# Designs tried in a protein design run: peptides against a protein of PDB entry 5A53. Part 56

Target 1, 230 residues: chain A of PDB entry 5A53
Amino acid sequence: LVENVKQALFIPGQSCNKNLHDIMVDLSALKKPDMKRFNRKNDIHPFEDMSPLEFFSEKNDCSLMVLMTSSKKRKNNMTFIRTFGYKIYDMIELMVADNFKLLSDFKKLTFTVGLKPMFTFQGAAFDTHPVYKQIKSLFLDFFRGESTDLQDVAGLQHVISMTIQGDFQDGEPLPNVLFRVYKLKSYKSDQGGKRLPRIELVEIGPRLDFKIGRIHTPSPDMVTEAHKKP

## One batch from the design tools (peptide; aimed at target 1 K6 G85 D141)

Design b2_p24_4_s4 (made by RFdiffusion4, then SolubleMPNN; from b2_p24_4, 13 letters changed)
Fold by OpenDDE base, seed 1:
Structure b2_p24_4_s4 (fold): chain B 230 residues (1-230), chain A 24 residues (1-24)
Amino acid sequence: as target 1 above (230 residues)
Amino acid sequence: KKLFYVREDLPVTEPDYKYDYVEP
């Protein structure tokens, strides 16, 4: 069963600014060709009324959505939404810290569009803590491209690294998630007459530090339905 | 597929990409 690649819809909210727009463009480039972007702002408040997002999910045939909003309380906020059957499954607010870097901040590189990135997760909480488990699940789901059987080393061009910024205890504020994107470069090493292929990871951007905001978790019923493979 | 939106007030800006995207 070729699982249909999940389509993403990027939505500028009413409070979307230039920085968020630029971040949206750069992040969405990693989701090409399975991405749509609205070119106009939309007045959506997902934690107050989810109905507009369900409408957009259905009308645009997108099971992934990212809403770009900014306020004094939630600056540079990317709300990641997943739908199942065009109904809201889960949501998470990830606020981009001001130290972000765009693709334009990095050295020019060429890469092939549509290749599935490899993910790396750093931090035990990605496997133990419910919020970080949701983040891990979300990003894996978001950037799952076509399972090309040719996941040959030759097909691995990009690595997405997600790191929990430091340790935390129960009841403490959740550390940021550091989002980094690398291109895999193969070099012929001439060290010692043996041409060993050297692989280097070169950061290509965007560079995003995500502060965790509000979360909507799926109902147990929706979890059950979403795990029922047709 | 047509995109659906409710408001039309965000200008489209193209970022200055330092990356060449090669489509297969």
Scores: peptide ipSAE 0.019, ipTM 0.483, DockQ to the pose 0.020
OpenDDE base, seeds 2, 3, 4, 5: peptide ipSAE 0.036, 0.022, 0.018, 0.008; ipTM 0.477, 0.476, 0.475, 0.470; seeds 2, 3, 4 fail the geometry check

Design b2_p24_5 (made by RFdiffusion4)
Pose (drawn by RFdiffusion4):
Structure b2_p24_5 (pose): chain A 225 residues (1-189, 195-230), chain P 24 residues (1-24)
Amino acid sequence: LVENVKQALFIPGQSCNKNLHDIMVDLSALKKPDMKRFNRKNDIHPFEDMSPLEFFSEKNDCSLMVLMTSSKKRKNNMTFIRTFGYKIYDMIELMVADNFKLLSDFKKLTFTVGLKPMFTFQGAAFDTHPVYKQIKSLFLDFFRGESTDLQDVAGLQHVISMTIQGDFQDGEPLPNVLFRVYKLKSYKSRLPRIELVEIGPRLDFKIGRIHTPSPDMVTEAHKKP
Amino acid sequence: FTFEELLDALEEANAADLPRSFPL
């Protein structure tokens, strides 16, 4: 009954550069094998015209898309896009801060591609705040991959950790979201003692513009059997 | 993190209600 794994399409925008491309490559690796990359630049402006994104979603059968854009106003801009029936469901701009680290900045460890990641979300706003609820929903939907009734404990290899940069009060600017990836190590103490090693990429997301779905589309996308 | 915490987080992530890509 459940759908196939959602496919991701990474799209360099007209203003995409090498540094932003490196971020795309390393982040796209976490999506393997359910990922495609475009090599050319495309003149796409999602908050002016959504038509091209819907077109690419249909012709490439990708319900998850990431547009790469950079200007001084919005530097290292990653626009995450989800579609329903090849129409836009929601969009959010996540801009990467300059303190980012790539896979090259971390010791390369053995890594089995295609395993179900584990998730941890730190921050009460992930459950109550509309913006952060969308981000939690987005990254769960984006990276969880295959749904299954069966889990091999040996397959529990890495965790995707997302932390809000401190608590905040209403009216203040929205804190950044800290994206971290760790590899698990377990030791004997039955329950193991767990330690973590960072493998990257390390990304601090600055929140930009947001598009939300209509109530009608939510009804269809979240319809229950 | 403890191992139990990670398993709970895994159960929660599996039970998360997410938008479909296509109609039923």

Design b2_p24_5_s1 (made by RFdiffusion4, then SolubleMPNN; from b2_p24_5, 10 letters changed)
Fold by OpenDDE base, seed 3:
Parts: structure tokens; sequence; C-alpha cells
Structure b2_p24_5_s1 (fold): chain B 230 residues (1-230), chain A 24 residues (1-24)
């Protein structure tokens, strides 16, 4: 059974500021039409009590949530949450560095809402390290949308790129994840043999550098249930 | 980055084992 496209809910926390609001608007624009936003702040502390998020997941029929909070310890914090059966499956804090760029900081380009993104993940740890595997899984789950036929490839307009910022060893602080969005330009290429199109990527924003914070992982039982195939 | 790499990444994304949102 193929599930419908997962719906996202963006929630401003009590400590949500203008910068986080602007980031929320821009990031959520990439999830249209499969996105809702709350206009009011909500006092939610997901690592202390998950019940309010489970309630919002069920009430809004959203299995993806993003909580926007900011403190001295966790500045510009985006807590990404997934639910299974409206229960918390996993959570990860991703703090946006101060060097962020909004869509307004880039050249205005035409973009079709609702088109499926392409993805790129740079860094071996996205396939090997449990935290980066969770990040990869999360962003794929968040943005992949519907399964496309290979025939629809010609209509693809944008690439979501995630890069691990440098190498690291066991016991070292986890490097930031660089989130970038590009518009895909394709050109007919007459290079001999297989006429593969030449591509050009133009950054369109937002530009976000994510510092990894706290993580909640599902129980083994929830993993088993959530990955059951008929 | 090539067109082929992007297509491979697209296929990999479509085939990724992601959790369901609801039980079977």
Amino acid sequence: as target 1 above (230 residues)
Amino acid sequence: MTWEELLENLKAADNAELPRSKPL
C-alpha cells in the first residue's frame, strides 16, 4: 500500500522570533501544497512533554511537524518531528546558524509549486552514521512527495542539497549540515553518443546551515511497525 | 554534478525505506 504524501505542520513556539518566522515561511514554501502553518505561538517543550505534538498531529492530520523555538542555548532551533499513528516516531533539533539567507536574498526565479524536488546528499556519513541517516531519512520523507514516473523527470525544477560540513571522527562534535536549494537548468547537449542534457544549478534559497541538537529515536517496536510491508 | 547523478539520486530517493505515517 502506497501512502499519500505526508503533510507538514509548522508551529511557532513561544520563543519564536522574526528570523525564525521568516525561515519558517521560506522553508514551508518548498512543502506547498502539503503544508499548514499556525499563526499563533504555542508553548511546547517536545523533549519534556510530547503530548501536545501528538495532539496537533492527529487534529491536523500531519505526520510531519516543525517547531520553531529560540533560546540562548538553542538559537534559531527547528525541531523536526515525525509521527507514526499520531505518536512521536522521531525528533531532531536543527539549529539554524546566523549566516542564513532567505528567498528574498536570491534572484527571483519562477518556480512551480508542488513539483517534486531532486535530492543530493554529500558525505558518506549520510549512509553510515545513525544521526545523519536519520537526517537523510527525515528530509527525504519531508520533501520527496509523490512517486514520479521517469517520464516526469523533464518537469523537475529544483534540487535540495544537503552537505555534511567536513570530516569527523568518533567522539567529535557532529559537523553542521548545509542545506541548499537550487533551480535546475537543463540544456540539450550534442556530446557524442548518449545525448545527455548538460545541467546548471542556480541557488534560489533558502540557505540554512544546521547545527545538530537533541535527538529522539523510535523504539525498536515502532521501527518494526512503521516499516511493515503488506 | 551530472544529469545521470541526479537521476540516480532521484531513483534512490524513490526507493528509500521511509517509515509509514500510519499502521497497515
Scores: peptide ipSAE 0.677, ipTM 0.959, DockQ to the pose 0.894
OpenDDE base, seeds 1, 2, 4, 5: peptide ipSAE 0.661, 0.668, 0.657, 0.658; ipTM 0.957, 0.958, 0.956, 0.956

Design b2_p24_5_s2 (made by RFdiffusion4, then SolubleMPNN; from b2_p24_5, 9 letters changed)
Fold by OpenDDE base, seed 3:
Structure b2_p24_5_s2 (fold): chain B 230 residues (1-230), chain A 24 residues (1-24)
Amino acid sequence: as target 1 above (230 residues)
Amino acid sequence: MTWEELLESLKEAENAELPRSKPL
């Protein structure tokens, strides 16, 4: 059984500022039409009490949530939340670095709403390290949209790229994740008897460098239930 | 990045085991 496309809810926290609001608007534009935004600030502290988020998940039928908060310790913090049966499955804090770029900072390109993205993950840790595996899973789950046959490659418009910023060893601080969005341009190319299309990637924004913060992981039982196959 | 690398990454993304949002 294929599930319906997961819906996202963007929530301004009490400490949400103009920069976070602008980031929220731009990032949520990539999730259209499967996105809702609150216009009012909500006083939510998800690592202290998760119950308000579970309530919002159920009330809005959204299994994806993003809470926008900012403090001196956690500046420009986007808490990404997933739910299973309207209960918290996982959470991760991703703090946006000050070098961010909005969609308005890039050349305006025609964008079709609702087209499926491609993904690229740069860094071996996305497949091996628990935290980066969670980030990969989260962003795939957030932006994959409808399941389509690979045959409809001609409709692909954009690439979501995630890169781990440098190498790291065990016990070191986790490197930032570089979030980039590109428009895909494909050209017919006749090279060497195999017609491989030539591609060009043009950055369209937003550009976000994520510092990893606090994490909540599901119980083993919840993992088992959430991955059950019919 | 090549077209082949993008297609492989797309295939991996489609085949990724993600959690359900609701019980079966």
Scores: peptide ipSAE 0.648, ipTM 0.952, DockQ to the pose 0.895
OpenDDE base, seeds 1, 2, 4, 5: peptide ipSAE 0.634, 0.640, 0.638, 0.640; ipTM 0.948, 0.949, 0.950, 0.950

Design b2_p24_5_s3 (made by RFdiffusion4, then SolubleMPNN; from b2_p24_5, 8 letters changed)
Fold by OpenDDE base, seed 4:
Structure b2_p24_5_s3 (fold): chain B 230 residues (1-230), chain A 24 residues (1-24)
Amino acid sequence: as target 1 above (230 residues)
Amino acid sequence: MTWEELLESLEEAENAELPRSKPL
């Protein structure tokens, strides 16, 4: 059984500001048509009580959620949530650094809504470190869209790039994750025997540097149930 | 980034073990 494309719900928290609203609009544009947004602020504290998010997941049939909050301790905080059977599977706080760029800061390149992205993950820790493995899994799950045969590559127009900002050792603060979005330009290349297309990547935005905050991980039992194959 | 690196990254993304949203 192939699951339907996971739907995302964007939720402005009580402390949501103009910058977070603009970031929410631009990030949610990459998830169209599989996205809903609330227009009203909601007082939600997901690390204190998860029940309001479980209720919103079920009521909206959304297994992906993003809560937009801001405080002195957690400025420009995007809490990413996944659900399994409308119960919280995992959560991660990703705080957007002040150097962010909106889609309006880039030259408007025509972007076809609803096309599947390609992904790039730069940094060995995405495959080794538990927190960065969760981030990789989350962003793949958030933006992968419909499962397609690799033969339909002709529709690929954009690349989501995630980079770990520098090296780190055990016990050091976790480096930021650099989120970038590029438009793919492909050109016919006559380079030697295999007509491999030459590619160019043009940044289209948004540009977000994520500082890692609090994390919730699923129980081992919930992991087992969520990864069951028919 | 090459075309091959992008195709490999696409194949990795398609084959990634992600959690289901709903029970079987």
Scores: peptide ipSAE 0.639, ipTM 0.950, DockQ to the pose 0.908
OpenDDE base, seeds 1, 2, 3, 5: peptide ipSAE 0.638, 0.632, 0.636, 0.629; ipTM 0.950, 0.948, 0.949, 0.947

Design b2_p24_5_s4 (made by RFdiffusion4, then SolubleMPNN; from b2_p24_5, 7 letters changed)
Fold by OpenDDE base, seed 2:
Structure b2_p24_5_s4 (fold): chain B 230 residues (1-230), chain A 24 residues (1-24)
Amino acid sequence: as target 1 above (230 residues)
Amino acid sequence: MTWEELLQALEEAENAELPRSKPL
C-alpha cells in the first residue's frame, strides 16, 4: 500500500520575522503543490505542548509541519515535525545561520513545479548517528513526493544536497547541516564507449546552513507501528 | 557528481524506509 504524498504545513510562530518568512516561502516552493502555509502567526511551543500541532496536522491533513520561530537562544528556528495518525512522531529544531541565501540571490532558472528532487547526503553520520539519520529520514520524507519509476529520471531537475559541516567526535557539538539546491544539467557524453550523460550542477537556492537544536523522537511502539508493512 | 552517483542516490532514496503518516 503506497500512501499519498505527504502534505506539508508551514506555520509562522509568534516570533516569526521577515527573514524566516522569506526562507519559508523559498523552502515551501520546493514542496509545491503539496504544501499549505498559514498567513497568521500562531503562538506554538511544541516542546512544551504538542497538542496544537497535532490539531493542525489533523485539521489540515498534513503529516509534515514546519514551525517558524526566532528567539535570542534559537534564532531563525525551523522546527520540522512529522506526525503518525495525527500524533507527533518526531520533531527537530533546525536553526538557519545568518549566511543564508534566498532564491532571489541566484540566477533565475525555470524549473517545473512538482518534480521530484534527487537527494545527496554527504557525511557518514547520516547513516550512523541517530540525529543525522533522523535528518536524512526527515528530508527524504519531506521532499520525496510521489513514488515514480526510476525510468522517469529524464524529468528530474533538482538535487537537494545535505552536507555535514566537518567531522565531530562523541561529546562535541553536532556540526551544521549544509542545505543546498542544484539544478541538474545533463549532457550527452561519449566517455569510454559508455554513453553516460555528463552532469553539471548549478546552485539555484535557497542556501541554508542548519544548526541542530532540540529533538523529539518517537516511542519504540510508534516506530514499529509507523514502519509496519501490509 | 557523476550520473552513476546520481542514479545510486535516486535508488537509495526510493528504497529508503520512511515512517507512514497513517496506520495501516
Scores: peptide ipSAE 0.616, ipTM 0.944, DockQ to the pose 0.903
OpenDDE base, seeds 1, 3, 4, 5: peptide ipSAE 0.607, 0.604, 0.103, 0.576; ipTM 0.942, 0.940, 0.672, 0.931

Design b2_p24_6 (made by RFdiffusion4)
Pose (drawn by RFdiffusion4):
Structure b2_p24_6 (pose): chain A 225 residues (1-189, 195-230), chain P 24 residues (1-24)
Amino acid sequence: LVENVKQALFIPGQSCNKNLHDIMVDLSALKKPDMKRFNRKNDIHPFEDMSPLEFFSEKNDCSLMVLMTSSKKRKNNMTFIRTFGYKIYDMIELMVADNFKLLSDFKKLTFTVGLKPMFTFQGAAFDTHPVYKQIKSLFLDFFRGESTDLQDVAGLQHVISMTIQGDFQDGEPLPNVLFRVYKLKSYKSRLPRIELVEIGPRLDFKIGRIHTPSPDMVTEAHKKP
Amino acid sequence: PNYHKINSAGQTTEEIIADAEELS
């Protein structure tokens, strides 16, 4: 009954550069094998016209899309896009801070591609705040991959950790979201003692513009059998 | 078209609608 794994399409925008491309490559690796990359630049402006994104979603059968854009106003801009029936469901701009680390900045460890990641979300706002609830929903939907009734404990290899940069009060600017990836190590103490090693990429997301779905589309996208 | 169901992060439809209206 459940749908196939959502496919991701990474799209360099007109203003995409090499540094932003490196971020795309390393992050796209976490999506393997359910991922495609475009090589050319495309003049796409999602908050002015959504038509091209819907077109690419249909013709490439990708319900998850990431546009790469950079200006001084919005530097290292990653616009995450989800579609339903090839129409736009929601969008959010996540801009990467300059303190980012790539896979090259971390010791390369053995890594089995295609395993179900673990998730940990740190921050009460991930459950109550509309903006952060969308981010939690986005990154769960984006990277969880295959749904299954069966889990091999040996397959529990890495965790995707997302942390809000401190608590905050209403009216203040929204804190950044800290994206971290760790590999698990376990030792004997039955329950194992767990330690973590960072493997990257390391990304601090600054929150930008947001598009939310209509109630009608929510009804269809979240219809229950 | 293919209709891939969007992740709710444990939310109800009513809650998703309410958040979307708040952000509109």

Design b2_p24_6_s1 (made by RFdiffusion4, then SolubleMPNN; from b2_p24_6, 9 letters changed)
Fold by OpenDDE base, seed 3:
Structure b2_p24_6_s1 (fold): chain B 230 residues (1-230), chain A 24 residues (1-24)
Amino acid sequence: as target 1 above (230 residues)
Amino acid sequence: PKKYKIDSAGKTVEEIIADALALE
């Protein structure tokens, strides 16, 4: 069963600014063609009332949503939302640090729209810590696209890299997640007898450092239901 | 552009990339 590619909806909040808009445009480009964007600002507070997001999920047939807001406490905040059956499954606030880079800050590399990215996760916490597990799951779900057979590795030109910025202990603030996008270049190096395929990574943007904010975890019942559907 | 030379002997492309990025 080819699972239908999950559609994403990008929503400017009332406090969306130019920087967030630019970030939204660049990040959403990685989700083309399976992406919609609202042109109008919407007053949505997902941690106070989730109903508007559920409405948008159903109306636009999007199981992925990103709300763009900015405040003094939560600057450059991207709230990532997943729905299941048009009900909120989980949410996470990821605040973009001021050191972000847009696609325009990188050398123009031709990228083919619709190519599936490869993923790399750096940090043991992505496999052990609940918050980082959610982040890993979210980004895989967001950008993985259609499940094609592993045989199309030849068509995989992009790598999404997520790195936990440093070590942390229980009770400490959660380190940022470094989001990077690379173009993969494979070339045969004739240097030194064994033709090992050389892989070069070229950063293409955007470059985002995410500070983790508020989280909504799925109910145990929704987890069970989400895993039952093939 | 940081050129990462990763020896690919028996590793997936994802593992190779992960190894390269762990060196950053």
Scores: peptide ipSAE 0.057, ipTM 0.687, DockQ to the pose 0.026
OpenDDE base, seeds 1, 2, 4, 5: peptide ipSAE 0.050, 0.029, 0.026, 0.036; ipTM 0.699, 0.663, 0.622, 0.664; seeds 2, 5 fail the geometry check

Design b2_p24_6_s2 (made by RFdiffusion4, then SolubleMPNN; from b2_p24_6, 8 letters changed)
Fold by OpenDDE base, seed 5:
Structure b2_p24_6_s2 (fold): chain B 230 residues (1-230), chain A 24 residues (1-24)
Amino acid sequence: as target 1 above (230 residues)
Amino acid sequence: PKKYKIDSAGKTVEEIIADAEALK
């Protein structure tokens, strides 16, 4: 069963600033062609009222949404939303730290749109801690694209790396998640008369350090329904 | 309290490449 590629909708909130807009543009470029962006700001407060997001999910046929907001308390906040049956499944606030880098900050490399990224997750908590499990699930769901046949593995050109920044214990503030994007670059190196293919990773951006904010977890009923194979 | 171990250095480039090759 080829699951339909989940479409993403990027929504500027009322407090969306230039930096968030630029981040939105760059991050959404990784989701092409399965991405829509609103050009207009929308007054949405998902942790107060989710109904507008459910409406947008249905109207735009997007099961993934990203709301771009910024305040003193929640600067450069990207709220990632997933829907199931156009109802809110889960939400997570990921605030981009000020040290972010845009695609323009890196050497421009040719990028083929539509190729699936490889993923790397660094940190045991991605498999054990509920919040980081949600983040892992979210980003895999967000960027995995079409279930292309194994033949497209030859076309793997980029890696999304997610790293939890440091050790933590229960009850401590959750460390940031370091989001990095690399391109696989194949070199023919003449080492010792043998042309060995060398693969190098080149960071291409964006570079985002995510501070974790508020979370909405799915209801047990929605979890059960979402795991039912049609 | 449960401690979560995180390698903040992340995977090496070589490890990422190896993971990529294993997907091929």
Scores: peptide ipSAE 0.020, ipTM 0.515, DockQ to the pose 0.026
OpenDDE base, seeds 1, 2, 3, 4: peptide ipSAE 0.030, 0.018, 0.016, 0.018; ipTM 0.621, 0.489, 0.499, 0.525; seed 1 fails the geometry check

Design b2_p24_6_s3 (made by RFdiffusion4, then SolubleMPNN; from b2_p24_6, 13 letters changed)
Fold by OpenDDE base, seed 2:
Structure b2_p24_6_s3 (fold): chain B 230 residues (1-230), chain A 24 residues (1-24)
Amino acid sequence: as target 1 above (230 residues)
Amino acid sequence: PKKVRPDDAGLTVEEIIAMSQELA
């Protein structure tokens, strides 16, 4: 079953600032060509009223949305939204820490648009903790692109790495998720007559440390429906 | 499970390469 590539819509909120705009541009570049961006600010408060997002999902045929907002309490906030049947499935606030780096902060490397990233997840909680499981699911869903049976290994040009920043116990604040993007470089090393492909990774950006904010989880019924293979 | 050091800014190049080879 070739699932259609999920389209993403990036929405600047009313409180979107220059930094968030730049982050939006850089992060959305990784989602090209399956990405749309609004040029105008929209006054959307998804945890108060989800209806505008559902409307945008349907109108733009985007099952992925990212709302860019900033406040004192939720600085540099990227709200990631997924819809199913143009209804809100889940939402998560990921606030970008001030130590972020843009693509311009790294060595400019050419990449082919539309190639699927590889993913790496570091931290046991990505498999066990509900919030980190949602984050893992979200980013896989966001960037995995077309499900082609042909894993053309030759088509893998970059790696998205997500790391939980440290250990935590129950009741403690959830550690940040470190988002890193690397380009894979393959060198033919002629070391000793064995052409072993030397693979090098180069960070290409953006570099984002995500602080976890508010979460909306789907109803059990929506989970069941979303997991039904058409 | 390689314990990610809390002060690690991310995976080392070597670690990511190793993981990429396992996925290939």
Scores: peptide ipSAE 0.029, ipTM 0.569, DockQ to the pose 0.025
OpenDDE base, seeds 1, 3, 4, 5: peptide ipSAE 0.024, 0.016, 0.018, 0.018; ipTM 0.587, 0.472, 0.507, 0.505; seed 4 fails the geometry check

Design b2_p24_6_s4 (made by RFdiffusion4, then SolubleMPNN; from b2_p24_6, 10 letters changed)
Fold by OpenDDE base, seed 4:
Structure b2_p24_6_s4 (fold): chain B 230 residues (1-230), chain A 24 residues (1-24)
Amino acid sequence: as target 1 above (230 residues)
Amino acid sequence: PKKVKIDTAGLTVEEWIAMAEELK
């Protein structure tokens, strides 16, 4: 079953600034060719009215959207939206911390467009806590591309790493999620006459630390419909 | 090219490196 690759739409909000624009460009580069970007700012407030996003989902045939906004309360905010049947499935605000790095901050390693990333998730809460489970699900949906049963190992050159920044207890603020992208480098090391393959991870960017903001969870009915295999 | 079914979800970077070395 060739699952159709989910298309992403990147939307600059009215309050989108240069930093968010640069982040948008770099993050969206990882989603090529399955990505569209709007060049114009749009006045969208998804937690007040979701209708404009549903309209854009349908009009652009995109089941993934990212809205770029910034305010004093929600600085460098990336609202990630998923739709099902062009209706809002879920939303999450992920605010980029000021310590971000762009692709230009890393040595230009040739990114091969269309290579499927591997994923690593660090933190038990990705499997147990509902918010982090949503984040895990979202990023898998966003970057996984075509699910094929058989991956060419030679094509697995990129790793998306997501780490929960520290432990937390119930009632505590949710730790940030550290987003990192690595390229695999294979070296042949001659150790003791045996050519052992050595694999090194080289960070390629962008580097984003996400602070978790507001969340919209899907209705039980939408969950059931979205999990129905055709 | 060797095609392998890899579930890399939930692996640490270290576990992934180890797995990738075994797959070569």
Scores: peptide ipSAE 0.049, ipTM 0.668, DockQ to the pose 0.038
OpenDDE base, seeds 1, 2, 3, 5: peptide ipSAE 0.018, 0.019, 0.022, 0.039; ipTM 0.474, 0.547, 0.593, 0.639; seed 2 fails the geometry check

Design b2_p24_7 (made by RFdiffusion4)
Pose (drawn by RFdiffusion4):
Structure b2_p24_7 (pose): chain A 225 residues (1-189, 195-230), chain P 24 residues (1-24)
Amino acid sequence: LVENVKQALFIPGQSCNKNLHDIMVDLSALKKPDMKRFNRKNDIHPFEDMSPLEFFSEKNDCSLMVLMTSSKKRKNNMTFIRTFGYKIYDMIELMVADNFKLLSDFKKLTFTVGLKPMFTFQGAAFDTHPVYKQIKSLFLDFFRGESTDLQDVAGLQHVISMTIQGDFQDGEPLPNVLFRVYKLKSYKSRLPRIELVEIGPRLDFKIGRIHTPSPDMVTEAHKKP
Amino acid sequence: LEEELKELEEELNKLKNKYAKITE
């Protein structure tokens, strides 16, 4: 009954550069094998016209899309896009801070591609705040991959950790979201003792503009059998 | 018959992809 794994399409915008491209490549590796990359630059402005994104979603059969854009006003801008029936469901701009680390900045470890990642979300706002609820929903939907009834414990290899940069009060600017990836190591103490090693990429997301779905589309996208 | 079955399987997969349910 469940749908196939959602495919991701990474799209360099007109203003995409090499540094932003490196961020796309390393992040896209976490999506393998359910990922495609465009090589050329495309003049796409999602908050002015959504038509091209819906076109690419249909023709490439990708319900997940990431547009790469950079200006001084919005530097290292990653616009995450989800579609339903090839129409836009929701959008959020996540801008990467300058303190980012790539895979090259971490010791390369053995890594089995295509395993179901673990998730940990740190921050009460991931459950109550509309903006952060969307981010939790987005990154669960984006990277969880294959849904299954069976889990091999040996397949529990890495964790995707997302942490809100401190608690905050209403009215203040929204804190950044800290994206971290760790590889698991376990030792004997039955329950194992767990330690973590960072493998990257390391990304601090600054929250930008947001598009939310209409109630009608939520009803269809979240319809229960 | 085998070619018709393959086309139907491709159409079913396309529908599943198109109407993939969004996570809450």

Design b2_p24_7_s1 (made by RFdiffusion4, then SolubleMPNN; from b2_p24_7, 11 letters changed)
Fold by OpenDDE base, seed 5:
Formats: C-alpha cells, structure tokens, sequence
Structure b2_p24_7_s1 (fold): chain B 230 residues (1-230), chain A 24 residues (1-24)
C-alpha cells in the first residue's frame, strides 16, 4: 500500500514572535510542497485543550501540526503534534535555543523541492529512551516524503542530522537535540588524471538546538490502532 | 442505510490508512 505523504500545518500561536516566525518559515520550507502555514495568530493551548488542533487537522487534512509559541518559561517553543484519524496521537514541545541560525545565515544553495532527506541519528538513546524514540519517530514521519521505490542515489540531495548533546544518567535533565541540515555537493577532484567524485556535506540551515519540554503520549489503544497494518 | 454505513466505514478506514504509518 502506497501511503499518501503526510501534510504539515504550521500554526502561529498568540505569543508567536518575529524570531519564531522566521524559524517557522525556514523549517517549513524543508517540508514543501506538503506544507500549509497560517498567517493569523491562533490562541491555542494544546496541553489544556486539544480540540482546536483536532479541528484544524480535519479541516486542513493535515496529520502533522507545529504550534509556534513563546513565553518566559517556554521560549521559542515548537509543539509538534501528530494526529491519527484527526485525533491527537502524540505531542512534544521542542524549544529552540537562542543560538539558532536561519537559512539566510548560510550560503544560498538551490535545492529541488520534494526530495526525501536522508536522516542520521547520533546517540544510543534514540533507540532505547522513550522520549528520544518519540523524537526519532516524529522527525522520520515528518520528513518521510513520497515512498518512491526509486530511492536512487541520484535523488539524495540533503541530509538531516540529529544529535543528542552529551551523555545523561537516569534522573538527569534530558540533553538537547541538535538539528542540522546539509546539502550533498559533488566535486570533480582532478587528482593525477583520475577524476574521483568527491562528495562534501555543506551546512545549509536552519541550525536548531532543541530543548525538550512537555510530552503527550498516545493511549495503548491508540498505539494498537495506529500500528495496525490495513 | 447499510451502504452508507459501509461507505462511511470505508472512508474512516481510508482516513486511518492515510495516518497509520507512525513509524515504530
């Protein structure tokens, strides 16, 4: 069964500021053409009432949503929401650290819209720890694109790297997740008459360090329904 | 009635299928 590409809706919250709007624009550009953005601020508090997000999911036919809010306690907060059957499946708050870089901070490189990124994950906790497993699943699901059988090497244009910032023990605060985007650049290296193709990774942005906030996990029943192969 | 319920169930199943790949 070929699954349709999941559509993403980016929603500015009432507390959305200019920096967070710019981050939204740049991150959403990586999800084109499968992305919608609201131009108006919406007063949504997903951890108090999820009903407005379920309504927006259904009305816009978007199973992925990102709510952009900012407060003193949760600065530059991107709440990532997934829905199943237009009902909330999971939510996670990822707060962007102040050291962020926009696409304008990097060398402008043209990229083809709609190409699937390759993902790399650095840190054992992405496979073992429940929160980092959710983050891994979320980002893979968010950027999966079309399942083309022709994942030809020719279609690989960019790499998204996600790194857990350092080691942690039980009971310690969860380390940040470092989000980096690279473009593959092919160089013809003329070394001694043999043209060896050299591939270099060039950072293209955005550069985001995510601090982990609040999480909503699905009920066991919803997990079972979402994992049922039709 | 039965056809409308089948069509609604098929549409709900199509909606579920569209959103079902939450990667394990």
Amino acid sequence: as target 1 above (230 residues)
Amino acid sequence: EEEEEKEKKLEEEKKKRKYAKIEK
Scores: peptide ipSAE 0.151, ipTM 0.637, DockQ to the pose 0.323
OpenDDE base, seeds 1, 2, 3, 4: peptide ipSAE 0.128, 0.136, 0.102, 0.160; ipTM 0.618, 0.614, 0.612, 0.632; seed 4 fails the geometry check

